# Designs tried in a protein design run: peptides against a protein of PDB entry 4JHK. Part 66

Target 1, 212 residues: chain A of PDB entry 4JHK
Amino acid sequence: EDYKIQSFDLETQKLLKTALKDPGSVDLEKVSSVIVDQSLKDQVFSREAGRICYTIVQAEAKQTNGSVFRRNLLNRLQQEFKAREETRKRSTQEWVCLVSFICNIFDYLKVNNMPMVALVHPVYDCLFRLAQSDALKNEEEVDCLVLQLHRIGDQLEKMNVQLMDELFNLLRDGFLLQEDLSSMGRLLLLEILEFRAGGWKLSDTAQKYYYS

## One batch from the design tools (peptide; made by RFdiffusion4, then SolubleMPNN)

Design b2_p10_5_s4 (from b2_p10_5, 6 letters changed)
Fold by OpenDDE base, seed 1:
Structure b2_p10_5_s4 (fold): chain B 212 residues (1-212), chain A 10 residues (1-10)
Amino acid sequence: as target 1 above (212 residues)
Amino acid sequence: LEEVEQEFLS
């Protein structure tokens, strides 16, 4: 199986490849740190990072019945989550990468083929932050919000439908009432409202219309 | 759940 790790130097690529095959032979704290650092810089990688993390977790569980990597990963994720407001203030790009990464970890890092319950509220907290008026006026944040809801909205709703209803109440109000939304932001909000209303799916034609 | 996982629930 191929993993998109070409953005790393050769030494780091070797480290990651070894972690995927023989996690017990590498420093898993270092591996987790490298993955998180890169995910905070590259939103595209953050998607792949979720898959990589899951593979390493499974490999370690199989090899030693251990969870060192997951523990280190979650420790770092918790640190970044706690500092999310500072991150947003410093860099919108890093902030949306953080949100993307935590959502992708939620999506891929399953326990007994189920989502990690511990990540549900942190994910919602991030999405609610993106749904605030000061964030909705920023196209980059709206794009992130809509992208994550497209990817994991159906799963999140199954975990807590009440929070999802509350979130979409904010999005509806933003779409209807917020005056400083960009044209693209307003379009994206409308699309995601329709997406959920349609059972978390859109026709190919409708999807192309909103993202053309 | 480990401590880190429990902290996310708090």
Scores: peptide ipSAE 0.039, ipTM 0.725, DockQ to the pose 0.397
Fold by OpenDDE base, seed 2:
Structure b2_p10_5_s4 (fold): chain B 212 residues (1-212), chain A 10 residues (1-10)
Amino acid sequence: as target 1 above (212 residues)
Amino acid sequence: LEEVEQEFLS
């Protein structure tokens, strides 16, 4: 399979490719650091990073029965999560990249084909932060929120329906009551409300209406 | 890994 790693220099690309096929021959701490660093800069890569990470985890497990990469990855992710408010203040772009990355790790990095329970609350914490009034007024944050809910909302709800209900109460209130939403932001909130109400799916007609 | 998971839960 091909992975979207063109944003890295050739040496780093080689490192990543080797990690994907022969993880025991590379510094997996360095690999994890590089992936996290790039994920904080590129939201598109943040999505791909989840898939890359899963592949490396599986490769290492098969090759050495090790979990060095996963440990280092989660350690770094924990550090970034703890500093999420500072990140948001510094750069909205980095903040939404961080959220995207955490959500993608949740989506891809399964243990025994199950989501990591330890990531459930951190993911919800990020989404709740995006659902606050000061974030809903920023279309970039709304885009991120809605995108993640489209990707992993159904999985998150299965893990904790109470938190999902609370989250969507905030989104509904934002849609109805918040005055400084952009027109697109309001449209996106309406769409995601309908998306969940429809069982985390939209008809082809509805999808075209909102995203054409 | 267990320590990291515990920290995320906290």
Scores: peptide ipSAE 0.041, ipTM 0.733, DockQ to the pose 0.382
Fold by OpenDDE base, seed 5:
Structure b2_p10_5_s4 (fold): chain B 212 residues (1-212), chain A 10 residues (1-10)
Amino acid sequence: as target 1 above (212 residues)
Amino acid sequence: LEEVEQEFLS
């Protein structure tokens, strides 16, 4: 199996490759830090990072019955989550990368073939923040919100349908009532409302309206 | 892990 790690220098690539195959032979705290740092800079990598993290977790569990990597990863993720408002203030790009990374970890890092229950509320907290009026006026934040709901909305709803209903009430109100939405932002909100209404999939008609 | 999980929920 091939992993997209070309953005790292050769030394770091070697470190990551070793972690994927022989996690007991490397500093797993350093590995987790490198993955988180890059995920906070590159939204595309953050998706690949979820897959990489899952592989390392499984490899360590099989090799040593350990969980050092997962513990370090989640500790770092928690630190970034707690500082999310400061991150958003500093850089919208870093903020949406953080949200993307948390959502991708939720999507890929399964425990006993199930989503991590501990990540449910943090993920919803991020999505609710993106659904506030000050965030909905920013197209970059709307893009992130809609992308994550496309990826993990169905899984999140299974974990807590009440929170999902509350979230989509905010999105509906934003679509209908907020004056300073961009044209694209309003279109994306309408699309995601229809996406959930259609059972977290687009009908053929909706596909033509939004993507044809 | 359990400690980290509890902190996320706090």
Scores: peptide ipSAE 0.039, ipTM 0.727, DockQ to the pose 0.396
Fold by OpenDDE base, seed 4:
Structure b2_p10_5_s4 (fold): chain B 212 residues (1-212), chain A 10 residues (1-10)
Amino acid sequence: as target 1 above (212 residues)
Amino acid sequence: LEEVEQEFLS
């Protein structure tokens, strides 16, 4: 299997590759820290990071029946989540990377082939924050919100349809009532409203309309 | 699953 870790230096790449195959031979706390740090800088990597994390978790479980990596990962994730408002204040880019990473961990880091229930509310909290008026006026935050809903919206809805309804009420209100949305932001909100209404699916024609 | 939840919430 191929993992996209080209953004790291060669030493770190070796560390990650070893963690993927022989997690017991490396410092898994360090590995988790490296992955989280990079995910907070690169939203594209955060998607791959979810898959990498899952693989390491499974490898460690099989090799040593351990959970050192997962424990360190989740502890760090919780710390970053708790500080999310300060992160947003400091950097919109870091904030959307954080949201993306949390969502991707939710997407990939499953236990017994099920999402971690403990992550459901944190994910929704992030998405609700992105759905507030002060965030909807920022195209970067709207991009993040819509992207995550495309990726994990169907899974999140299965976990809590009431929260999803509340979230989309905010998005509908933003689309209809908010005056300072960008043209692209308004288009993206309309698209995601239609996406959910269509059962979290979009036809090829509709996809081209909104993204081509 | 409970263990995972405890790890995140701890």
Scores: peptide ipSAE 0.041, ipTM 0.730, DockQ to the pose 0.640

Design b2_p10_6_s1 (from b2_p10_6, 4 letters changed)
Fold by OpenDDE base, seed 5:
Structure b2_p10_6_s1 (fold): chain B 212 residues (1-212), chain A 10 residues (1-10)
Amino acid sequence: as target 1 above (212 residues)
Amino acid sequence: EVPWSDLVPP
């Protein structure tokens, strides 16, 4: 398979390629660190990173029946999650990259073809943070929130419908009651409300209205 | 606090 790793230097590219094929021959802690570092500054890469991580996890399981890479990955991710409020204060861009990466790991890093139950609450915590009034007034945070709900909302709801109901109650209130929302932010909230109401699907006509 | 990795089956 072809993986998008052109943003790394040649030495790091070789490291990642080796990890994908022969994970037992490389330092998997270093590999996980490199992937997390890049994902925290590039939201587009974080999606590809999820796929890369899944491949490495499967390769290591097959090769040694081990889970060293996954353990290191989750440990680093948990550290970043713990510091999420400080990250948000420092840089909105870094914060939305963090949320995007956590959501992409949830999406791609399946265990026994199922989402990791351990990540359900952390993901919801991130989305609830984006749904607070101080975040809804920032278009970059609204973009991130809506994007993640489009990607994994249906999966999250299956894991915990009560939390999803509570989250969308906040989004409805933000849409209706918050005065300092931008026009685009309000439009995106309306779209995601309609998206869930339609069974996590959007008609072609509606999609053109909101994104064209 | 519980490490996430401990909550994921091998």
Scores: peptide ipSAE 0.610, ipTM 0.951, DockQ to the pose 0.801
Fold by OpenDDE base, seed 3:
Structure b2_p10_6_s1 (fold): chain B 212 residues (1-212), chain A 10 residues (1-10)
Amino acid sequence: as target 1 above (212 residues)
Amino acid sequence: EVPWSDLVPP
């Protein structure tokens, strides 16, 4: 299928499919709500959600020159971002889903073929939070951090190299100095350090080595 | 606080 929406019920699938092709014929607030809700539950879906959101944004712009969907999406995302510390306390899984979704929106929701500048600091804020000592000891958070940096690290660096340098200083410190970091966590941090050092590129052979 | 949506070009 063109879009991975099999996890939704048939009615919701129809709603999403219609939004993708004829956004003016559906409640775009409801569509945005459905996408955000599912993205906060399923980290795997968050990547596809980014692509879906971009398509809907483009379709609405073309059809009505409107931005109702994007407005509702970003407003909801901002609300979740503001409550991120509470979310993290409640559930690590929900927290990493939130981070993943924000990063994927940053990745896919291009405006004039450029990242949304408004999301640069929020994304860095999330990644910096994942780079703190209390987060680095949790493999689920480390997995999320490394995954996002693999996906959007090069784009983020282009937007603000100073913040990226600061972030990686924390990661190096975590890798070298944090005693309660798991072996897998250390491996992942080492890999991402090498990934950036290599210009945000890693050979397939190297990937297989680190992710064996 | 500024809404993110207001910071994105139409």
Scores: peptide ipSAE 0.611, ipTM 0.951, DockQ to the pose 0.811
Fold by OpenDDE base, seed 1:
Structure b2_p10_6_s1 (fold): chain B 212 residues (1-212), chain A 10 residues (1-10)
Amino acid sequence: as target 1 above (212 residues)
Amino acid sequence: EVPWSDLVPP
């Protein structure tokens, strides 16, 4: 199985491979830190890191019945979340990578085959931030918002439909009223509105219309 | 503020 770790140097790749197979033999705090650091820099990795993390969590649970990696991962993620406004000011790319990563963790890191309830509000907070007027004018942030809703919107709604309704009220307002929206941004918002209205799915014809 | 890790069962 390919875990998309080619962006790391060889030494770090070895560390990650060992963590995947024998987590008890490595510094799991360091592993979690490396994964978070790279997820903030690489959009492709940030989108795939959840699967890597889940594998490590499962490996540790099976090996020692421990959860050291998960604890360190969540602690670091929470730190980055707290500093998200500073991150956004410094780098839009790092900000959208952070959002992508936290959404990916929500998607993959299941507990008892269920989403982590602890991440529901943090994920919504990120999406609500992307739905603010100052963010909706940035195509990179709109891309991120729409992408995450495509990936985990249905799961998030199941966790809290009231927050999802509030979020989409903001998106409708942005679509209809915000003058700073680009044509592409407006198109993406319209698409995601239709996506949810269609039960979090689009027909092949609709997909072609918006993305071809 | 409660650490997220404390909100997840071991």
Scores: peptide ipSAE 0.607, ipTM 0.951, DockQ to the pose 0.829
Fold by OpenDDE base, seed 2:
Structure b2_p10_6_s1 (fold): chain B 212 residues (1-212), chain A 10 residues (1-10)
Amino acid sequence: as target 1 above (212 residues)
Amino acid sequence: EVPWSDLVPP
């Protein structure tokens, strides 16, 4: 199986590859740190990171019945989550990468084939933050919000429909009432409203329309 | 606050 880790130096690539195959032979705290660090810089990698993390978790569980990697990963993730407002202030790009990474971990890091309940509220907290007026005016944040909802919205709703209703109430209000929304932002919000209303589905034609 | 890692099964 091929993993997109070309952005790392060769030594780190070797470390990651070893972690994927033989997690017991590497420093899994270091591995988790490297993955988180890169995920905070690259949204594309953050998607791959979820898959990588799940693979390592499964490999370690199978090899030693351990969960060292998952523990370290979640601890670091929680640390970054706690500092999310500072991160947002420092860099919108890092902030949306953080959100993307958390959402991707939620999406990929299944435990007993179930979403991690522990991540439900943190994910919603991130999405609610993106749904605030000060964030909706930023296209980068709107892009992130809509992207995550496309990826994991249906799963999140299954975990807590009340929060999803509240979130989409905010999005509807933003769509209708936010004066400084960009044209693209408004279009994206409309699309995601329709996406959920349609049972988290959108025809290919409609999708092309909104993203053309 | 409880560590997230403590909220997931082994």
Scores: peptide ipSAE 0.608, ipTM 0.951, DockQ to the pose 0.818

Design b2_p10_6_s2 (from b2_p10_6, 5 letters changed)
Fold by OpenDDE base, seed 3:
Structure b2_p10_6_s2 (fold): chain B 212 residues (1-212), chain A 10 residues (1-10)
Amino acid sequence: as target 1 above (212 residues)
Amino acid sequence: DIPWSDLVPA
């Protein structure tokens, strides 16, 4: 299986490839740091990062029954999460990258084929922050919010339907009542409202309508 | 604050 790591230099690519196949032969703390750093800069990479992380976790578990990589990864992620408000103030781009990364870790880094319960509230906290009025007026944040809900909304709801109901109450209010939403923002909110109402499914025809 | 890593089964 191929992993999209061509954005890294050759030395780092080698490090990552080795971690994927033989995690015991590399510095897994360094590997986790590299992945987190890049994920905080490139939202597109976050999706691949989740898959990479899961593979490394599984490889290490199989090889040594260890969890050094996962521990370092989660510790760093938690640090970034704790500083999320400062990150948002500094850079919207970095903030949405952080949210994207947390959500993708939630999506891919399964434990015993189950989502990490420990990440449920942190993920919701991020999404609730994106659903606040000051964030909804920012199209970049709306894009992030809607993207994550498309990716992991159904899984999150299974973990806590009450929080999902509360979140979507905010989104409906934003769609209906907030005056400073962009046209695209309103469109995206409407689409995600319909997406959930349809059981977290969207027909190809409907998708083209909203995203063409 | 509880470390997230401590909340994940080994």
Scores: peptide ipSAE 0.544, ipTM 0.941, DockQ to the pose 0.813
Fold by OpenDDE base, seed 1:
Structure b2_p10_6_s2 (fold): chain B 212 residues (1-212), chain A 10 residues (1-10)
Amino acid sequence: as target 1 above (212 residues)
Amino acid sequence: DIPWSDLVPA
């Protein structure tokens, strides 16, 4: 199975491969830190890291019935979340990578086949931040917002429909009222509004209209 | 703040 770890050096790749197969033989705190660090730099990896993390979690559970990796991962992720405003100021790319990674963890790292309730509000907080006027004027942030809603919007709504309604009220207001919204940003917001209205899906024709 | 890890079953 390909876990898309080509962006790491060979030594780190070996570490990750070992963690995937024999997590008890490696420093799982180090593994979690490496994954988070790379997820903040690489958009592709940040979108795929959840699958890697889930595999490690499952491997550790089977091997020792432990949860050391998950604990370390969540602790580091929470630290990054707390510092998200500073991250956004420093680098928009790192900020959107952070959001992407948190959403990816929410998507993949299930407990008893259910989303982690602990991540619901943090995810919404990130999306609400992206929905603020100062963020909606940045196409990179709009891209991130719309992408995450495409991926996990339906799951998030199931966890808290009231927050989703509030979020989309902001998006609708941005679409209609924000003057410095780019034409592409406006198009993306319209698309995601229609996406939710259509039950979190679009026809092939609609998909081509907005993205081709 | 409560650690997220404490909110997830072991």
Scores: peptide ipSAE 0.544, ipTM 0.941, DockQ to the pose 0.847
Fold by OpenDDE base, seed 4:
Structure b2_p10_6_s2 (fold): chain B 212 residues (1-212), chain A 10 residues (1-10)
Amino acid sequence: as target 1 above (212 residues)
Amino acid sequence: DIPWSDLVPA
């Protein structure tokens, strides 16, 4: 399986490749740090990062029955989460990257083929923050919110339907009542409302309508 | 505030 790690320098690429195949031979704390750092810079990479992380976790478990990588990853992630408001104030781009990364870790880093329960509330906290009025007026944050809901909304709902209902109440209110919502933001909110209403699915035609 | 890593099965 190929992973998109071309954005790293050659030395780091080698490190990551080795971690994927022989995690016991590398500094897994360093590996986790590199992945988190890049994910905080590149939202597109965050999804790939999820796959990479899962693979490393599985490889380490198989090789040594260890969980050093996952522990380091989650510890760093939790630190970033705790500082999320500071991150948001500093850079919207970094904030949405953080959210994207957390969501993608939730999506890919399964335990016994199940979502990590420990991440459910943190993920919802991020999404609820994006659903606040001050965030909904920022197209970049709306883009992030809608993207994550497309990716993991169905999974999150299965974990806690009450929180999902509450979240979408905010989104519906934002769509209907918030005056400073951009045209694109309003369109995206409408789409995601329809997406959930349709069982977290859209027709190809509908998808093109909103995103083409 | 429990570490997330402690909430995940080993």
Scores: peptide ipSAE 0.548, ipTM 0.940, DockQ to the pose 0.841
Fold by OpenDDE base, seed 2:
Structure b2_p10_6_s2 (fold): chain B 212 residues (1-212), chain A 10 residues (1-10)
Amino acid sequence: as target 1 above (212 residues)
Amino acid sequence: DIPWSDLVPA
């Protein structure tokens, strides 16, 4: 199986490839750090990172029945989460990368084929932050919010429907009442409202309409 | 805060 790690130097690529196949032979703390660092820079990579992380977790569990990688990954992720407001102020791009990465970890890093309960509130916290007025006026943040809800909204709702209802109340209010939304931002909010109302489904035709 | 890693089964 191929993983999109061409953005790393050759030495790091080798490290990651080894971690995927023989995690016991590498420094898994270093591996986790490298993955997190890159995920904070590249939102596209963050999606692949989720898959990579899951593979490493499974490989380590199978090889040594260990969880060193997962522990280090979650510890670093929690550190970044705690500093999320500082990150947002420093760089919107890094902030949306962080959110994307957390959501992708939620999506891919299953335990016993179930989402990590520990990540439910952190994910909602990120999405609620993106749903605030100061974030909704920023199209990059709206893009991130809508993208994550498309990816994991159905799963997240199953974990806590009350929080999802509250989140979408904010989105509806933003759509209806916020004056400084971009045209695309407003369109995206409308689309995601429709998406959830339709059971987290949208026809291909409708999707093209909103995103073309 | 409780470490997230402590909330995940080994």
Scores: peptide ipSAE 0.542, ipTM 0.941, DockQ to the pose 0.853

Design b2_p10_6_s3 (from b2_p10_6, 4 letters changed)
Fold by OpenDDE base, seed 1:
Structure b2_p10_6_s3 (fold): chain B 212 residues (1-212), chain A 10 residues (1-10)
Amino acid sequence: as target 1 above (212 residues)
Amino acid sequence: DVPWSDLVPS
C-alpha cells in the first residue's frame, strides 16, 4: 500500500516506511512528532496521516503487542490541543490543520473498530470553538468546520447526540443572526445544516449546488 | 487533566 509522504525528505520517508513495516526498529516518539509537525502544516496530509498512524499502530500491536506509538502520538496531540487558543492566535492555518488532524485521528485510529471515546470531547471542543462568532466570520475556519462535519459528523453524533444538537444550534444561530458572515460562509452553514438534516448525506444535485 | 493515552485500552 502506498502512502503519500513525498513532502518529507528522503531520510524521513525512510523512517516512516520503516515504522510502517517494522515499528520496533525505529524511535516511535520521533515518528509521531514528525507526523504531527507535518500535519500542522498541511491539512491534506493530515488525512493521510490518519491512515499512516493507524497502520503503525496495527503493526506495533502485531509485532510486540505494544502501544508506544499511539501513546506518544496522543500525548503530543493532547499538548497541541491544550495550546489550541495560542495556536489559533498565532496562525489560523495551523489551527485548522490541528483541528483537521484531530478529526482525522478520530476517524482513522479506531480501537476494536470503534472510535476512541477519549477523543470525543476534544473533537467537539474544537468544533464548538469553530462555531463561535469570532470564528464563523473567518471563511478558513468555516471551511474547516464544515469539512470535518462532512467527514465525521455522523460518527460524532453517534457518540453524543446532545452535543451535536447544541453545536448545530450555534450553527443555525450563526446562519440566521450573525451579520458579518460572508455570503460563502452563510452558504456553507446552510449546506451543513441540510446535510445533517438529510441524515449526513446530500444528493448529487445538492452537492453541485453548494460546491460546484 | 487525564492523559488521553490513559483512557485508551493498551
Scores: peptide ipSAE 0.540, ipTM 0.938, DockQ to the pose 0.844
Fold by OpenDDE base, seed 5:
Structure b2_p10_6_s3 (fold): chain B 212 residues (1-212), chain A 10 residues (1-10)
Amino acid sequence: as target 1 above (212 residues)
Amino acid sequence: DVPWSDLVPS
């Protein structure tokens, strides 16, 4: 398979390619660190990173029955999660990249073809943070929130419907009651409310209205 | 605070 790793230098590209095919021959801690670092800078890459991580995890399991890469990846991710408030204060862009990466890992890094239960609450914690009043007034954070709910909302709801109900109560309140939302932010909240109400899908009419 | 990696089965 072809993976989008052109943003890395040639040496790092070789490292990643080797990790994908022969993970036992490389430093998997270094590989995980490189992937996390780039994902925290590039939200688009974080989606590709999810696929890359899954491939490496599967390759290592098959080759050595090991889980060194996944362990290092999750440890680094947990460290970043713990520092999420500081990250948000420093850079909104880095914060939304962090949320995007965590959500993409949840989406792609399946265990026995199932989501990692360990990531359910961390993902919800990130989404609840994006649903607070101070975040809803920032379009970049609203964009991130809505994007993740489009990608993994249905999966998250299956894991914990009560938390999803509570989250959408906050989003409804933000849509209806918060005065300092941007017009686009309010529109995006309305769209995601309709998206869930429609069974995590949009009608053709709604799709044309919001995205055409 | 439990490491996430410890909560994921091998």
Scores: peptide ipSAE 0.545, ipTM 0.938, DockQ to the pose 0.801
Fold by OpenDDE base, seed 2:
Structure b2_p10_6_s3 (fold): chain B 212 residues (1-212), chain A 10 residues (1-10)
Amino acid sequence: as target 1 above (212 residues)
Amino acid sequence: DVPWSDLVPS
């Protein structure tokens, strides 16, 4: 199986490839750090990172029944989460990368084929932050919010429907009442409202209408 | 805060 790690130097690529196949032979703390660092810079990679992380977790579990990688990954992720407001102030791009990465870890890093309960509130916290008025005026943040809800909204709702209802109340209010939304931002909010109302489904035609 | 890693089954 191929993983999109061409953005790393050759030495790091080798490290990652080895971690995927023989995690016991590498420094898994270093591996986790490298993955997190890159995920904070590249939102596209963050999705691939989720898949990579899951593979490493499974490989380590199978090889040594260990969880060193997952522990280090979650510890680093939690550190970044705690500093999320500082990150947002420093760089919107890094902030949306962080959110994307957390959501992708939630999506891919299953335990016993179930989402990590520990990540439910952190994910909602990120999405609620993106749903605040100061964030909704930034199209980059709206893009991130809507993208994550498309990816994991159905799963997240199953974990806590009350929080999802509250989140979408904010989105509805933003759509209806916030004056400084971009035209695209308003369209995206409308689309995601429709998406959830339709059971987290949208026809291909409708999707093209909103995103083309 | 409780470490997230402590909340995940091994």
Scores: peptide ipSAE 0.542, ipTM 0.938, DockQ to the pose 0.833
Fold by OpenDDE base, seed 4:
Structure b2_p10_6_s3 (fold): chain B 212 residues (1-212), chain A 10 residues (1-10)
Amino acid sequence: as target 1 above (212 residues)
Amino acid sequence: DVPWSDLVPS
């Protein structure tokens, strides 16, 4: 399987490739740091990062029954999460990258083929933050919110339907009542409301209507 | 505030 790591320099690419195949032969703390750093810069990479992380976790588990990579990854992720408000103040782009990365880790980094329970509340915390009025007026944050809900909303709901209901109450209120929503933001909120109402599915026609 | 890594079975 090929991974999209062309954005890294050749040395780092080699490091990542080695980590994927022989994690015991590399500094897994460094590997985790590199992945997190890039994910905080590139929202598109965050999804690929999830796959990469899962593969490394599985490879290390198989090779040594170890979890050094995952431990380092989660520790770094938790640090970034704790500083999320500061990150948001500093850069909306970095903030949405952080959210995207956390969500993608939730999506891909399964344990026994199940979502990590430890990440449920952190993910919801991020999404609830994006659902606040001050965030809903920013199209970049709305884009992120809606994208994550498209990707992992169904999984999150299975983990805690009450929180999902509360989240969507905020989104519905934002859609209906918030005056400073952009036209695109309002469309995106409407779409995601319909998406959940439809069982986290959209027809091809509906998808094209909102995103083409 | 428990480390997330401690909450994941290994």
Scores: peptide ipSAE 0.544, ipTM 0.939, DockQ to the pose 0.798

